# Peptides against a protein of PDB entry 3JWR, part 94

Target 1, 323 residues: chain A of PDB entry 3JWR
Amino acid sequence: TRELQSLAAAVVPSAQTLKITDFSFSDFELSDLETALCTIRMFTDLNLVQNFQMKHEVLCRWILSVKKNYRKNVAYHNWRHAFNTAQCMFAALKAGKIQNKLTDLEILALLIAALSHDLDHRGVNNSYIQRSEHPLAQLYCHSIMEHHHFDQCLMILNSPGNQILSGLSIEEYKTTLKIIKQAILATDLALYIKRRGEFFELIRKNQFNLEDPHQKELFLAMLMTACDLSAITKPWPIQQRIAELVATEFFDQGDRERKELNIEPTDLMNREKKNKIPSMQVGFIDAICLQLYEALTHVSEDCFPLLDGCRKNRQKWQALAEQ
Target 2, 298 residues: chain A of PDB entry 3JWR as posed
Amino acid sequence: TRELQSLAAAVVPSAQTLKITDFSFSDFELSDLETALCTIRMFTDLNLVQNFQMKHEVLCRWILSVKKNYRKNVAYHNWRHAFNTAQCMFAALKAGKIQNKLTDLEILALLIAALSHDLDHRGVNNSYIQRSEHPLAQLYCHSIMEHHHFDQCLMILNSPGNQILSGLSIEEYKTTLKIIKQAILATDLALYIKRRGEFFELIRKNQFNLEDPHQKELFLAMLMTACDLSAITKPWPIQQRIAELVATEFWEQGDQVGFIDFVCTQLYEALTHVSEDCFPLLDGCRKNRQKWQALAEQ

## One batch from the design tools (peptide; aimed at target 1 N125 A190 K194 A287)

Design b2_p30_7_s3 (made by RFdiffusion4, then SolubleMPNN; from b2_p30_7, 8 letters changed)
Fold by OpenDDE base, seed 4:
Structure b2_p30_7_s3 (fold): chain B 323 residues (1-323), chain A 30 residues (1-30)
Amino acid sequence: as target 1 above (323 residues)
Amino acid sequence: KEERLEELIEKAAGFEASQEEIEELKKLLE
């Protein structure tokens, strides 16, 4: 395609030029081509291209295929969300110095998972999918969409001309896919809530050890969630814009719940209750986000900007809730 | 207790839990 030719022929700017190592990064000003260039740079600077002998054209095609399999009519859970998740992962690995704690296969898996974790997202949550009796709900009982996202990821990875993992041994390939699957499934917040207590307890007791395979898996899951939710850590102007996109998508779901399911939406998904957004954001930060970024910062102090951003945004949302 | 915990986890994950339910969830997760 013309898009592939343009991407493959383009000079990829440095990570410094692209600012993709910054936790404060924003994609708002970037074209789709520039987001793809950023993604190439992430793979390159993490040594994934070199270490796994990725062909440039294949990587370009894969990136474009992933991007193409996100829906454009979804307000938040689109390519830009996936891209921002991957960028946060990259920043956590580089600026947060987590790269030194992980294997190359784990890094490869996490980056692929971050980019792929919401593939073909429909702008509705698992609860809606279940209640609507969607065919996907018949295939999976729990984490319906996350299973679907992984299936889409696997399909793309195995598609002709998109096989960025072709340079891996069979064992490396299996390991990578296992980690990708676990990472994508970990983005189900229900699973996060179930598992986070173990992680926090290990941190609190100073018993956290990445050499333990179980704890490694747990950490990768927590890291994925931290990147997935990283919008809450962004500078306030960026946070506000992203929050508007999230609200738009939630309200769209709420509208569909009323129309299609004859259900009154929750306050979060109720367009008429926009005034509750600030207080709900405070609640979300307190219940879901703060402890995660505290724990992550404990594992790597260089991840502090995520925690600091989250705290600052809590204060901003609280101030709005008091008006 | 397990059934209630699961219910609250689902509510919290869907951002449907009240502050009271979140506090209950925290207690059940201790």
Scores: peptide ipSAE 0.020, ipTM 0.648, DockQ to the pose 0.789
OpenDDE base, seeds 1, 2, 3, 5: peptide ipSAE 0.016, 0.034, 0.015, 0.404; ipTM 0.433, 0.552, 0.480, 0.919; seeds 1, 2, 5 fail the geometry check

Design b2_p30_7_s4 (made by RFdiffusion4, then SolubleMPNN; from b2_p30_7, 8 letters changed)
Fold by OpenDDE base, seed 4:
Structure b2_p30_7_s4 (fold): chain B 323 residues (1-323), chain A 30 residues (1-30)
Amino acid sequence: as target 1 above (323 residues)
Amino acid sequence: DEERKNELIEKAAGFEASAEEIEELKKLLE
C-alpha cells in the first residue's frame, strides 16, 4: 500500500527527538505516520529488530496492521491508547531502567502486548458484552474482550507479511506468545485487583524476587496494568484531555445501555452525572492506581515520575471535586 | 463477604462502581 511504502521509506527519528523516553510524553500533536515511526524506534532502541532479525518492511506492515485493527469510531480504546500504552512501556523499560531486569523475549512480548492489548475494542466493557449476549460472550466466560484482543493479536502475527516473529526459534516463539497472552489478559482490571495484593505484600516484606518465575509473571502483569493506566500519571493538561476521551466513551456506552438494553447506566457512564467525574477520579486513583505506582517505584526508583504524576493529578481532581 | 467483594471487583473493573462501592471495596481488600 501507499501507506506502507511511505512508512518503510521514511527516516526514523531518534528516541530523543521523538521524546518517547519521557513519562510525560503526549501523542496529541503526532500524525498517524509519526506514531508508526515512534513505534519503529521503540523496537529498534530495545534491540528487538537486531536481536530477532526483523525485516524492516515486515515490521512496518505489522505496525500498520495493528493500527488498522483498532476502530476509529471509538473515543478512547483506539490506536492512540495502544500507542500510549506502548510508549509508557518503552519509557518504563528505558528511563525506568526495567529493561535490565527482563529478558529480550519478555521485552519483545511486552511491547507487542502493549500495542495489541485492545485490538478491535468496541468501546464497551466486558459487562456490556455479556449483557448484550454478544457472540464473544459465548466463547469466553471471563475477560471476554482480553481473550478477543489476544486472538486478534495472534491473527495479525500469523498473517502473511506481518510475521515479525519469524526470526525466532520454535521455543522462543512459544515463550513469546505465552507472555503476550498473559500480558494481554492481565489488562483485565478484575485480574489486577485479584492479584495485586500478592505483589504488594511481596514488596512490603522485601521478598520480591524477579528470579522467581511466578513473581516474574506477576510483575509483568502489574507492569502492563501500570502502562495501561498511565494516562492518570500524565501532566494535568494531558490527563484532562484523556479523561474527556474516557468519559466520552463511557457516556457512549451508557447511552447504548439505555437504548439497546433498557438499563440505567452507572454514574460513571451516565452523561447526566458529568459533575461527579472529579470525585470518581479521586476514588479511582485511591482504589486502583496509587498503590500500583508506589510498588512499581519500589521495584525501580526511576519509575517515580509515574507515581509523582498520579499524586499530582489526584490533587487536581480533588480540588475540582471540592468546587 | 467474598461474594460481595467479587461483585465489587467486577464493577470496579468495568468502571461501574459508585464512590460508595469503591470505598466498600477498599475496606474488603484490606
Scores: peptide ipSAE 0.319, ipTM 0.862, DockQ to the pose 0.833
OpenDDE base, seeds 1, 2, 3, 5: peptide ipSAE 0.024, 0.024, 0.022, 0.024; ipTM 0.525, 0.442, 0.512, 0.580; seed 2 fails the geometry check

Design b2_p30_8 (made by RFdiffusion4)
Pose (drawn by RFdiffusion4):
Structure b2_p30_8 (pose): chain A 298 residues (1-255, 281-323), chain P 30 residues (1-30)
Amino acid sequence: as target 2 above (298 residues)
Amino acid sequence: SEVEEIFEEIEEKTEETNIFDDTPILEYLN
C-alpha cells in the first residue's frame, strides 16, 4: 500500500530518459519501481492515458496489481517477462512505426494484453499441465494456460480502483475486451504455428494488407508472438543471460538454433516486410542465431 | 538433421493435439 503511495507521486521520466524506445533495451539494472514507471510512460506516450480518461491513481494500483500477480519463484515467466514484452510491444508501435497503422482501441488492447499475457504462470507449459491432469486442464479446453492468463487479467480489471477501463463507453469496453482475449490467446505457440502459414503467404505473395479486417486481426496475433519472445532478439550478453532463465525453468519442469530456425527468423522476417523499421528485431535475432550455432559446435 | 526432425515431429503433434508438445526435446537432452 505504501508502494502505491510512493509510486503515485513520483515523476515519470521521459521515454528518452528511460530508453524504452529501443529494441536493444534491458531491464537487468532497473528496480521494481522503475519498471512500473516505464509502464506509466508507455500508457502516457501512447496517448492511452488522455484518450481514455485514466486517473493516475487507478492506473498505478492496477499496474501494481499485475506486478504482484506474477510469481516470484518462477524462473523466466515472472513480471520482468511481461514487462520486457510490453516494452518490445511499445518499441514496435513507436520506433517500428505501427501506431500510425491502427486504432486507439487496438493500441490500448495490445498493451494491456502484453502486460498480462502470462499472469499467474506457474513455470510450466500447456503440455505438462494437460499430461498431469491439472484441474486447470479439466476447466479449459485448448490454450489452457492462456485462457487462465486472461481469466486473471479480467479479474484484475474488474477489481475496485483498478478499472483503468472505467472511462470507456460500454461498446468500446465490450470490443476492447474481445481484442484482449484474442491477443492473450495468440501467445499460445500452438496457435502461432497453426495460423502463421496463412500469414506468411499473404506476405510472400505481396498480397498482405492491413485494411482487411481479418488480415489485421491475424497480424495482431502474429505481433503478440513477436513481442512474447522478443528476448531472442536481444544483444548477445542479454540473450545469453535470459536464455539462462528459460533454461532453469525448463529443467525444473523436466525434474536454441533449431528453435530460432523453426519459430523465429521466419516470423521477424515477415514483420519487417510489414514494417521496415522493425528490422532491428530480425537483425538481433539472426545475430544471436549466429552465436548459438558457433557454440553448438563448441 | 536430428534436431530438424525433432521439430518436424513437434509440428506434426501440434497439428493433431492442438498443443505444442516439446517432450521430444526433453528426451533428446537426456

Design b2_p30_8_s1 (made by RFdiffusion4, then SolubleMPNN; from b2_p30_8, 13 letters changed)
Fold by OpenDDE base, seed 5:
Structure b2_p30_8_s1 (fold): chain B 323 residues (1-323), chain A 30 residues (1-30)
Amino acid sequence: as target 1 above (323 residues)
Amino acid sequence: SEIDEIFEKILEETLKTGIFDLSPVFEYLE
C-alpha cells in the first residue's frame, strides 16, 4: 500500500526527537504516520529489531496492521490509546530503567501486548458484552474482550507479511506468545484487583524477587496495568482531554444500555451524571491507581514521574469535586 | 478495610457472573 511504502521509506527520528522516553508524552499533535514512526523507534531502541532479526518492511506492515484493526468510531479505546500504552511501556523500560530487569523476550512480548491489548475494541466493557448476549460472551466467561484482543493479536502476528516473530526459535515463539497472552489478559481490571494484593504485600515486606517466575509474571501484569492506566499520570491538560474521551465512550455505552438493553446505566456510564466525574476520578485514583504507581516506584525509583503525575491529578480532580 | 471488602465482593460477582462493575467502589468513596 501507499501507506506502507511511505512508512518503510521514511527516516525514523530519534527517541529524543520524538520525546517517546518522556512520561509526559502526548500524541495529540502526531499524525498516524508519526505514531507509526514512534513505534518503529520503540522496537529499534529496545534492540528488538536487531536481536530478533526483524525485517523493516515486515515490522512496518505489522504496525500498520495493528493500527488498522482498531476502530475509528470508538472515542477512547482506539489506536491512540494502544499507542500511548506502548509509549508508557517504552518510557518505563528506558527512563524507568525496567529494561535492565527483564529479558529480551519479555520486553518484546510487553511491547507487542501494549500495542495489541485493545485490538478491535468496540467501545463497551465486558459487562455490556455479556448482558447483550454477544457471541464473544459464549466463547469466554471472564475477560471476554481481553481474550478477543489476544485472538486478534495472534491473527495479525500470523498473517502473511506481518510475521515479526519469524526470527524466533519455536521455544522463543511459544514463550513470547505466552507472555503476550498473559499481559493482554492482565489489562482486565478484575484480574488486577484480584492479583494486586499479592504484589503490594511482596513489596511491603521487601520480599519481591524477579528471579521467581511467579513474581515475574505478577510484575509484568502490574506493569501492563500501570501503562494501560497511564493517562491518569499525564500533565493536567492532557489528563482532562483524555478523561473527556473516556467519558464520551462511557456515555455512549450508557446510551446504548438504555436503548438496546432497556436498563438504567450506572453513574459512570450516565450522561446525566456528568457532574460526578471529578469525584469518580478521585475515587478511581484512590482505589485503583495510587498504590500501583507507589509499588512500581518502589521497584524502580525512576518511575516516580508516574506516581507524581497521579498525585497531582488527584489534587486537581479533588478541587473540581469540591466546587 | 471496608474498601477491601467491596473489592472482594466485586471479584466474587465478576467470577460468578462475568460482570465487572466498579460502581460500588465509587459509591463508597463519595
Scores: peptide ipSAE 0.160, ipTM 0.763, DockQ to the pose 0.271
OpenDDE base, seeds 1, 2, 3, 4: peptide ipSAE 0.021, 0.016, 0.108, 0.021; ipTM 0.566, 0.533, 0.763, 0.577

Design b2_p30_8_s2 (made by RFdiffusion4, then SolubleMPNN; from b2_p30_8, 13 letters changed)
Fold by OpenDDE base, seed 4:
Structure b2_p30_8_s2 (fold): chain B 323 residues (1-323), chain A 30 residues (1-30)
Amino acid sequence: as target 1 above (323 residues)
Amino acid sequence: SEEQKIFEEILKKTLETGIFDLSPVFEYAD
């Protein structure tokens, strides 16, 4: 395609030029081509292209395939969300110095997972999928969409001309896929809520050890969630804009719940209750986000900007809630 | 706060059902 030719022939700017190492990064001003270039840079600067002998054209095709398999009519859970998740992962690995704590296969898996974790997202949550009796809900009881996302990820990875993992040994390939699956599934907040207590306790007791395979898996899951939720850490103008996208998607779901399911939506998904967004954001930050970024910062102090951003946005949302 | 209570219920329900649902059916809406 012309898009592939353009991407493959393009000079990839440095990470510094692209600012993709910054936790404060915004994609709002970037074209789709530029997001793809950023993605190439992430793979390159993490040494994944070199270490796993990725062909440039194959990587370009894979990126475009991943992007193509996000829906454009979804307000938030689209390619830009996946891209921002991956960028946060990249920043956490580089600026947050987490790269030094992980294997190349883990890094490879996390980056692929971050880009792929919401493939073919429909702008509705697992609860809606379940309540609507969608065919996907018949295949999976829990983490319905996350299983679908992984299936889509696997489909793309195995598609002709998209096999970015072709340079891996059989064992490396199996390991990578396992980690990808675990990482994508970890983006189900239900699993996060279930598992986070163990992580926080290990941190609190100073018993956290990445050399333990179980704790490593746990950490990768927490890191994925931290990147997936990283919009909450962004500078306030960025946070506000993203929050509007999230709200739009939630309201769209709420409208569908009324129309398709004959259910009155919850306040968060009720278009008529937009005035509750600030207070609900505070609640979300307190219940879901703060402890995670605190714990992540304990693992690597260089991740502090995520925690700081989260705290700052809490203050901003609180101020709005008081109005 | 009311929001804290809402999220506490969400967390509780999530642990019980294995589904993260932002739409807690509060049985107490009299």
Scores: peptide ipSAE 0.539, ipTM 0.872, DockQ to the pose 0.484
OpenDDE base, seeds 1, 2, 3, 5: peptide ipSAE 0.269, 0.167, 0.216, 0.208; ipTM 0.780, 0.745, 0.771, 0.763; seeds 2, 3 fail the geometry check

Design b2_p30_8_s3 (made by RFdiffusion4, then SolubleMPNN; from b2_p30_8, 13 letters changed)
Fold by OpenDDE base, seed 4:
Structure b2_p30_8_s3 (fold): chain B 323 residues (1-323), chain A 30 residues (1-30)
Amino acid sequence: as target 1 above (323 residues)
Amino acid sequence: SAVDEIYEEILKKTLETGIFDLSPVFEYAD
């Protein structure tokens, strides 16, 4: 395609120029082409292209295929969300110095997973899918969409001309796919809630050890969630804009719940309760985000900007909630 | 606290249903 030709021929700017190592990064002013260039830079600077012998054209095609398999009519869970998740992962690996704690296969898997974790998202949550008796709900009992996202990821990875993992041995390939699957499934907040207590306890007791395979898996899951939720850590203007996108998508779901399912949406999905957004954001930060970024910062102090951003945004949302 | 009890209920429901819903916490905060 013309898009592939343009991307493959383009000079990829440095990570410094693209500012993709910054936790404060924003994609708002970037074109789709520029987001793809950023993605190439992430793979390159993590040494994934060299270590796994990726062909440039294949990587370009894969990136474009991933982007194509996000829906443009979804307000939040689109390519830009996946891209921002991957950028946060890149920043956590580089600026947050998490790279030094992981294997190349784990890094490869996390980056692929971050970009792929919401593939073909329809702008509705697992509850909606279940209640609507969607065919996917017949295939999977829990983490319905996350299983679908992984299936889409696998489909793309195996598609002709998109096989960025072709340079891996059979064992490396299997390992990578296992980690990708676990990482994508970990983005289900239900699983996060289930597992986070173990992680926080290990940190609190100073017993956390990445040499333990189970603790490694747990850490990768927590890191994925931290990147997936990283919008909450962004500078206030960026946070506000992303919160509006999230609210838009949630309200669209709520409208569909009323129309298609004849149910009253929860406050989070209720357009009529837009005035509750600030208090809901405070609640979300307290319930989900703060302890995660505290724990992550304990693992690597260089991740502090995520925690600091989260705390600052909590104060901003609290101030709005008090008006 | 009342908030802690709500979180425990949410956790329980999440584990039982596999669906995460924070709405009860948000309603309490209002």
Scores: peptide ipSAE 0.122, ipTM 0.741, DockQ to the pose 0.397
OpenDDE base, seeds 1, 2, 3, 5: peptide ipSAE 0.134, 0.196, 0.111, 0.197; ipTM 0.770, 0.766, 0.740, 0.785; seeds 1, 2, 5 fail the geometry check

Design b2_p30_8_s4 (made by RFdiffusion4, then SolubleMPNN; from b2_p30_8, 13 letters changed)
Fold by OpenDDE base, seed 4:
Structure b2_p30_8_s4 (fold): chain B 323 residues (1-323), chain A 30 residues (1-30)
Amino acid sequence: as target 1 above (323 residues)
Amino acid sequence: SELDAIFEEILAETEKTGIFDLSPVFEYLE
């Protein structure tokens, strides 16, 4: 396609030029082409292209395929969200120094997972899918959408001309897919809530050890969540804009819940409860986010900007809640 | 803590129904 030709022929700017190593990164001013270029740079600077012998055209096609399989009519859970999740992962790996703690396969898997974790998202949560008796809800009882996202990810990875993993051995391929699956499934917030206590306890007791396979898996899950939720860490102007996108999507779901399911939406998804957004954001930060970024910062102190951003946004939301 | 208990209930309900709803958390914190 013309898009592929343009991307494949383009000079890829440095990570410094693209600012993709910054935790404060914003994609708002970037074109779709530029987001794809950023993605290429992430793969390149993580040595994934070199180490796994990726063909440039194949990587370009894969990126465009992933982007294409996000819906444009979804306010938040679209390509830009996936891209920002991946960028946060990249920043955590590079600026946050987590790269040095992980294998190349884990890094490869995490980056693919971050980009793929919301493929074909419909702008509604698992609860809506369940309540609507969607066909996907018949296939999976829990983490419905995350299973679907992984299925989509796998489909793309195996599609002709998109096989960025073709340079891997059979064992490396299996390992990578396993980690991708685990990472995508970990983005189910319910699973985060279920598992985070174990992670925090290990950190608290100073027993956290990445050489333990179980703890490694747990860490990768927590890292995925940290990147998925990273909008809450962004500079306030960025946070506000993203919060509006999230609210738009949630309100759209709430409207559909009323119309299609004949149920009253929760406050989070109720357009009429917009005034509760600030207090709910404070609650979300306190109940969900702070401990995660504290723990992540404990694993790598260079991740502090995420924690600091989260704290700053808590203050901003609290100030709005008090008005 | 009370908040931990709320999360446990949410997880139990999620396991039972497949519906994950954080509303009780927000209600408690307000």
Scores: peptide ipSAE 0.474, ipTM 0.926, DockQ to the pose 0.288
OpenDDE base, seeds 1, 2, 3, 5: peptide ipSAE 0.233, 0.317, 0.260, 0.354; ipTM 0.818, 0.868, 0.833, 0.889

